# Designs tried in a protein design run: peptides against a protein of PDB entry 7AE7. Part 269

Target 1, 321 residues: chain A of PDB entry 7AE7
Amino acid sequence: KVYKDLREFLEVLEQEGQLIRVKEEVNPEPDIAAAGRAAANLGKNQPAVFFEKIKGYKYSVVTNVHGSWQNHALMLGLDKNTSTKDQFYELNRRWDKFPVPPNVVKREAAPCKENVIDKDINLFEILPLYRINEQDGGFYISKASVVTADPEYPDDFNKLNVGTYRIQVKDRDRVGIQALAMHDIAVQLEKAEAENKPLPIAITIGNNPLVTFMASTPVGYNQNEYEFVGALQDGVPMDIVKSDLYDHLYVPAGSEVVLEGHIIPRVRTVEGPFGEFPGSYSGARLQCEVKIDRITHRTNPIFENLYLGIPWTEIDYLMAL

## One batch from the design tools (peptide; made by RFdiffusion4, then SolubleMPNN)

Design b2_p28_1_s1 (from b2_p28_1, 11 letters changed)
Fold by OpenDDE base, seed 3:
Structure b2_p28_1_s1 (fold): chain B 321 residues (1-321), chain A 28 residues (1-28)
Amino acid sequence: as target 1 above (321 residues)
Amino acid sequence: EEERLEELVEEQRERQEKLLKETQEELK
C-alpha cells in the first residue's frame, strides 16, 4: 500500500489498532506529553496518539506516528507483524529502485494549497504548539520536512534537500533552526550567507510517513529525497507541488502545513534548550532564524509532532532504520 | 556568557508563553 498523505496513513494505523484517538479536550501541557508516555507504556506496540481537541487551539495534534516497528511495517505498506529483519530486507530491496522521480502536480490538485495565509502570520493559530519536555526553552516543531536548494544551482533537482531539523518557534512568524555543519542545509546556507542572501526555505509539516522517514535519513548531496520516497513506495512516484514563493522549491502535495520563508542571512539568535533524549538537554546556542512569509495548509490541518518518552523515543525508531 | 545565555533563554521562554496566551485569547 502507498500513502498519499499523513491522513491516509493515520487511517491505516487506526484500522490496524496502531492509533489511539483522544476525543476529549486536553490541555496542551502536560496532557499531550503525559498521554504519549502512557501510550509508550502499553508495550512494544506503541500506537500513534491523535488528539482531536486541544484547549485553546482549533486544530489537532498527532504524535508517535513512527513510534513502533508495527508502524514502520505499515509505513512500508507491509503487514504490521512483519519482522524487523523482513522490514530491513524490503527497505534495502526498494532502496535499489532509486531514483523514482516524483510527479509534479498542479497547484489546484495539491491538498496543501487549500488555504493560504500571507498576512498577519501567526504560527500559534495554525499549530497547536506545546512544550514537548518541561524544561524546553520553548515550543518546538520537531518532525518537519524542511525543503531547501543549492543557491548556486537552484534548478538542479538532484540538489533539492529535504531534511529534518530542530525548529524552535521564536515569534508569530519566526522560527529558529538548528543547521548543523553535517547537514546539507548548512552547505546551502553557507553559500547563501557568503553572498549575504536569504536562503529560501519551505518547512513542511504532516507528511506521508515515507517523506518524514527520508527527511530523517542521510542521503548524498546530489540525491533527491523525493526520488527515494518513490523507491520506498516500490516504484510508485510521490506527488509534489511547487512552493508558492519559490519556483525551485517543491513540497509534498499532501502536506498538512507548509511554512514558506527564508533563513535570514548572518543572523544568529538564542535557541534552546531542547530535551532531545530522555534525561539529556541540548544546551542553548546561537542558531539561524527563519522568517515565515507565507503559509499554505489543508483544511483542519493536523500538527504532527515528535513523541519523546521513556523508555523509547520516536527518534529511536526513526534512526534505527 | 553562560549567565547571559541563561537570561536570554528565560526571556525567550516567557515571550513564547505570552504569545501562546495571547493567541489562545484571540481564538476564543
Scores: peptide ipSAE 0.316, ipTM 0.825, DockQ to the pose 0.878
Fold by OpenDDE base, seed 1:
Structure b2_p28_1_s1 (fold): chain B 321 residues (1-321), chain A 28 residues (1-28)
Amino acid sequence: as target 1 above (321 residues)
Amino acid sequence: EEERLEELVEEQRERQEKLLKETQEELK
């Protein structure tokens, strides 16, 4: 089984009893985090949690999409009761199918292009933002697949990077991004900043679960994560679409929200703290800042965000594979 | 430097809370 987008995956999770719907209006804080923790306490079979109504917001939140072995099995299109061993076996088998090039679809065929915001951008109108942890220095977007390219080789599709980075909301149209030196984005940013140029960026939210998985999986600098997604789909290409602002950036066709913009060259602003793990906070640092210049989104976009629970975090599952 | 970072963090948090409130008021 292959999923075109997050929505198809959520439908399967619900059918398989791996999605809880919270239909009552919740407060962004503390109810989202609290309900996530409560769901985690239901045992090893942690479901995704879908919040249909968030007080003060128009749209929905989903958390813990990758937060269990059952969800991982389903992500791979396997039976939810597939053993961890068999999941690893299948993942490794499919990995050898790399590369599977994606399909480039037309703009009109891409659900992520249903709506456009290019003026008076306000992230709070589109994303039901909340503090994941009480002591977080702000609102985080923690499951975005961030698309960047090598500014020296913009036409080299193999150098297109899709990564997961810590993203803090900074303003209505600004986000901070944690680009560590070990990340491919940092290499690309260094090249852009050497020339005092902006680095084009597309921050994609609410993706095909394999995109999110691959964005969290280190690959070679000259390897495209989308080609691994096709491999993990057992040879079925994923659908991508050209970004609106940049000819060289491609985003998942089914993304719920796409934030297009640029990393501001040679600017560093405070970012953090963030509670990445229970009881531990990654401290505040000066980090890069992204200006959002355009948003495209599906109608009634779903904000997929990270679940942080005790004893298991969603990150533990994303990193375990 | 740490004290300055803490101040900047708090200022940023307050700013984000303000932005949220302003947005919620604009959406009413």
Scores: peptide ipSAE 0.309, ipTM 0.833, DockQ to the pose 0.934
Fold by OpenDDE base, seed 2:
Structure b2_p28_1_s1 (fold): chain B 321 residues (1-321), chain A 28 residues (1-28)
Amino acid sequence: as target 1 above (321 residues)
Amino acid sequence: EEERLEELVEEQRERQEKLLKETQEELK
């Protein structure tokens, strides 16, 4: 089975008993994190947790989408009881199908384009933001697939990067992004900053689970993550759509929310701390800042965010390959 | 530098909490 979007995957997770739906109104803090921890304590078959109602917000949150081997098997369109060994075998088999170029769909066919916000941007109106950890320096978007291009080769689709980076909300229309020197985004940012130019960016939230998986999987600088998604879909292309602001940036057609903007050149602002692991905080640092210029989103967008719990983090499953 | 960074973190945290409250008031 191939999934076009997060919603199709969540439907399968629910059908397979791998999603808990919380229908009662919850407080963003501490209830989301607490419920995630409670779900993690259910054993090896950790379900996704879907929060339908969040106090003070309009929209829903889902966590722990990739948080089990069962969810990982289902992501691959396999039986939920497929062994880890067989999952790895199938991943490796499909990996050899790279590249599988994506389909570029028309704007009108892309669910991520159902709604547009291009003025008076306020991230808190669209995303039910919460502190993942009690000691976090703010609200984080921790499971976004971030799209950037090489500013020297913007039309080279092979250099289009889709990566996962921690993103702290800084203002209504600003986020901090941690671009480490080892990441492809840092190479692209360095090129832009050398010329004192903004780096175009699209921060995509709530994707096809294989997009999120590939965004968390290191690939070569000259390899496009979308072409791996098609490979991991056993040769079925994924659907992408052109961003609204940039001709050279393509986003998943099914994204729940797309934040389009730019990294401000040569600006560094305080970011952190963030509890990346239980009991450990990465210290605050000066990091780059993104101005959000446009939002597109599905009607009733689902905020997919990372589960960081004890004893297992969702990162452990995303990086297990 | 660390003390200044901690101050900036706290100022940012306060600002974000304010933005959340303001947004929640606007959504009522």
Scores: peptide ipSAE 0.307, ipTM 0.830, DockQ to the pose 0.915
Fold by OpenDDE base, seed 5:
Structure b2_p28_1_s1 (fold): chain B 321 residues (1-321), chain A 28 residues (1-28)
Amino acid sequence: as target 1 above (321 residues)
Amino acid sequence: EEERLEELVEEQRERQEKLLKETQEELK
């Protein structure tokens, strides 16, 4: 099975008994994290957790979407009981289909374009933001697929990068991004900053699970993650759409939320700390800052965020394949 | 430098908590 968006995947997770739906109103803190931990304790088959109602917010949250081998099997369109060995074999088999070019859809055909906010931007109106860990330095967006391009080669689709980065909310329309030197985004940012230019960016939230998987999987600088998504879909192209602000940036057509903006050149502000693992905080550092200039989103957007509970974090599963 | 960074982190936490409260009031 191939999924067009997060919603189709969540439907399958629910049908397969790999999603818990929390229907009662929860407090963002501590209930989201607590319920996630409780779900993780139900056994080896950790389900996704979908929160329908969050106090003080209009929209829903889903966590632990990639948080089990069963969910990974289903992501690949396999039986949920497929062994890790067979999942790895199938992933490698499909990897050899690279490249599978994406289908560029019209703006009118892209669900991520259903609603637009271009003034008085407030991230808290769209995303039910919460502290993932009690000691976090703020609110984090931890499962975004971040789209950037090479500013010297903006029309080279092979240099379009889709990556996962730690993103801290800084203001209503600003986020900090951890762009480490080992990341492709850091190479692109260095080029932009050398000319004192902004780096165009699209931060996409709530995607087809294979997009999120590939954004967390290292690939070559001249390899497009969307072409790997098509390969992992066994040769079925994924749907992408042009960003509203930039002709050279393409986002998943089915994204729940797209934050379009720019990395401010040569600005560094405090970011962190963040509890990447229980009891282990990566320290605070001066990091890049993104100005959000435009938001597009689906009606009733779902905020997909990372689960960082015990015994295994969701990131462990994203990195284990 | 570490003390300055800790101060900046605390100031940021305070700002975010304030922003959350303000937004929750605006959304009611």
Scores: peptide ipSAE 0.299, ipTM 0.823, DockQ to the pose 0.881

Design b2_p28_1_s2 (from b2_p28_1, 16 letters changed)
Fold by OpenDDE base, seed 5:
Structure b2_p28_1_s2 (fold): chain B 321 residues (1-321), chain A 28 residues (1-28)
Amino acid sequence: as target 1 above (321 residues)
Amino acid sequence: DAAALAAAVEAQRAKQEALLAETVEELK
């Protein structure tokens, strides 16, 4: 099966017994993390965990979407019991289909554009934010697919980058982003900062699971992650739509939430710490800051966030392929 | 220095918690 969005994937996970639905109201802390750990203790078939009701928030959270080999098999549209070996074989077979160009859909056909917020932006109204780890320096958006372009070649679709970066919420309309020198976003930011210009950015949350997978998979600077998503869909193109603020940025048509804005040039603020692994924290650093200028979102948006718990963590699965 | 960084982290944490608390009250 091919998925248009996160919702179609969550439906399949639930049908296959790979999603636990928490229907009772939970506290963001500590209940989300506690329930995630409890689900991880169910054994090797680690399900996604969907929280329908979160105290103080209007919307839902889902975690551990990629948190098992069964979930990875289903992501590839395979039987959930497909061996890791056969998953790798199929992934490699499909990888050779690159490039599979995406379909550019009209704005009216893109679910991510059902609602618009362009004033009085408050991330806490749209995302049920919580500390993933108790010792985190704040609230993190840890599973976003971040879209940026080369400011020197904005019309070169092959240089459009879709990556996963650690994002800390800093204010109602600001986030910190960890753009390390090894990331393609750092090359693009360096070019923008050389001219003291903002770098356009779209932070997309709650995507087709193959988008999230490819955003976490290193590719060449001149290779587009969306064209790999089409390859991993066995030659079925994914749907993308033009961003609202920038003609050169394209986002997944089915994203639950899209944060459009810019990296503020030559500004660095304290970011972290974050517990990327149990008992291991990446230190606090001076990192880039993003101003959010516009939000588009689906009605009743689902906040997909990273599950961090006892090994294997969701990061381990995203990085192991 | 390490003390200034720790203080900045704590100040940022407190700010985020305040923003959450304010938003939760606004959403009631």
Scores: peptide ipSAE 0.267, ipTM 0.811, DockQ to the pose 0.922
Fold by OpenDDE base, seed 3:
Structure b2_p28_1_s2 (fold): chain B 321 residues (1-321), chain A 28 residues (1-28)
Amino acid sequence: as target 1 above (321 residues)
Amino acid sequence: DAAALAAAVEAQRAKQEALLAETVEELK
């Protein structure tokens, strides 16, 4: 089984009993985090949790999409009871199919282009933002696949980077991004900042689960994560579309939300703290700031965000293989 | 109610701004 987008995967999770749908209106805090913890306490078969209605917001949230070995097996199109060993075997078998080049689709064929916001941008209108942890220094977008390119080689598709980074909301149209020196984005940012130029960026939310998996998986600087997604789809190409603002950036065609903008050169602002692990907070630091210039989104976009809770975090499943 | 939704959104923004301000003080 191959998934075109998050929605096809959520349908399978629901069919397999690996998704809980919360139909009643919830408060962003503390209800989202509390329901996630309650779901995690159901045992090893942790379901995704889909919140249909959130007080103060128009759209839905889904959490814990990758939050179990069952969900991980289903992501690979395997039986939900496939052993971790067999999942690892199949993952490695498919990995050897790299590269599988993506299909570039027309703008009109890409669901992520259904709606456009290019003025009066307000992230709070599009994303049901909430504090993931009680002591977080703000609202986080913690499960985005962030697209950047090498500013020296913008036309080299192999240098296109799709990564997962900690993103704090700073304003209606600004986010902080943690671009650590170990990340490929930091190399690209260094090149842009050396010339005092903005780094083009597309922050994509609510993707095909293999895109999210690959964005969380370290690959070589000259390897494209989309070509690994095609490999992990057993040789079926994924669909990508050109960004609206930049000819050299491509985003998943099925993304729920795409935030297009730029990292402001040589600007650092306070970011954090964030509870990356239960009971453990990363300190506040000066981090990069992104200006959001354009949003494209699917009709009734689903905000996919990370579940962080006891006993096992969703991060542990994304990094375990 | 669009007005109630707008008020709730602004309340979330205010919470974000307050938490950011606390973070700034922690760095001093």
Scores: peptide ipSAE 0.106, ipTM 0.681, DockQ to the pose 0.059
Fold by OpenDDE base, seed 4:
Structure b2_p28_1_s2 (fold): chain B 321 residues (1-321), chain A 28 residues (1-28)
Amino acid sequence: as target 1 above (321 residues)
Amino acid sequence: DAAALAAAVEAQRAKQEALLAETVEELK
């Protein structure tokens, strides 16, 4: 099975008994994080948790989408009871199919383009933002696939980077991004900042599960994550679409929300602290800031966010391979 | 209720901004 978007994957998770649907209205804090912890306590077969109604918000949240070996098997289109050994074998077999170039679809065919916001941007109107941990310095978008390109080689598709970065909300139309020196985005940002230019960026939320997986998987600077997604789809190309603001940036056609904007050159603002694990906080530091200039989104967008809980976090499964 | 939703959204934003302000002061 190949998934075009998050919704097709959530449907399969629900059919396979790997999704809990919370239908009652919840408070953003602490109920989202508390329900995730409760789901983790159900054993090794941790389901995704889908919150239909959140007090003060219009749209839904889903967490723990990658939060078990069963969910990981289903992501690969395998039986949910496939052993970790067999999952690893199949992953490696498919990895050798790289590169599988994506299909570029027309704007009219891309679900992420159903709605546009280009003025009076407010992230809180689109994303049901919540604090994961009590001591977090703010609200985080922790499971976005961030698209950037090399400013020196903008037309080199092999240098198009799709990565996962810690993103703190800063304002209605601003986010902080943690770009570490080891990340491909840091190389691209350095080139832009040398010229005092903005770095174009697209922050994509709620993708097909293999995009999220590959965005969390280190690859070479001259390797495109979308071409690995096609490999992991057993040779079926994924669908991408051109961003609205930038001809050289491509986003997953099925993204729930796309935040298009730019990293502000030579600006650093306070980011953090963030509880990556319960009781383990990263310190607050000066980090890059992104201005959001345009949002595209699906009708009734689902905010996919990372589950951080004890004993196993969703990050443990995303980084375990 | 659209007005109640707008008020709730603004309250969440205000909370976020307050947390950011506290964080900035802690780094001074």
Scores: peptide ipSAE 0.113, ipTM 0.680, DockQ to the pose 0.059
Fold by OpenDDE base, seed 1:
Structure b2_p28_1_s2 (fold): chain B 321 residues (1-321), chain A 28 residues (1-28)
Amino acid sequence: as target 1 above (321 residues)
Amino acid sequence: DAAALAAAVEAQRAKQEALLAETVEELK
């Protein structure tokens, strides 16, 4: 089975008994994190947790989408009881199908384009933001697939990067992003900052689960994560759409939310701390800042965010394959 | 300076909490 978007995957998770719906209104803090921890304690078959109603917010949150081997099997369109060994075998078999070029769909065919916000941008109106960990320095977007390109080769699709980065909300229309030197985004940013130019960026939230998986998987600088998504779909292309602000940036057609903007050149602001692992906080640092210039989103957008809990974090599953 | 960094973190945290509170009031 192939999924066009997060919603199709969540439907399958629910059908397979791998999704818990919390229908009662919850407080953003501490209830989201607490309910996630409680779900993780139910055993090895950790379900996704979908919060339908969050006090003070209009929209929903889903966590722990990748938080089990069953969910990983289902992501690959396999039986949920497929062994880890067989999942690895199938992953490797499909990896050899790279590259599988994506389909570029028209704007009118892309669900991520259903709604547009181009003025009075407020991230809190669109995303039910909460602290993932009690000691976090603020609200984080922890499961976004961030799209950037090489500013020297903007039309080279092989250099289009889709990565997962630590993103802290800074203002209604600003986020901090951690661009480490080992990330392709850091190479691209260095080129932009050398010329004192903004780096175009699209931060995509709530994607096809294989997009989120590949955005968390290191690939070569001249390899496109979308072409790996097609390979992992056993040769079925994924659907992408051109960003609204930039001709050279393509986003998943089915994204729940797309934040389009730019990294402000040669600006660094305090970001962190964030509890990436239980009891391990990466300290506060000076990090890049993104100005959000445009939002596109699906009607009733789902905020997919990372679950961090004991004994296995969602990061452990995203990095294990 | 670790103290200056800690103060900046707390100031940013307070700013985010204020933005949330403002937004929640705007959404009522």
Scores: peptide ipSAE 0.269, ipTM 0.811, DockQ to the pose 0.927

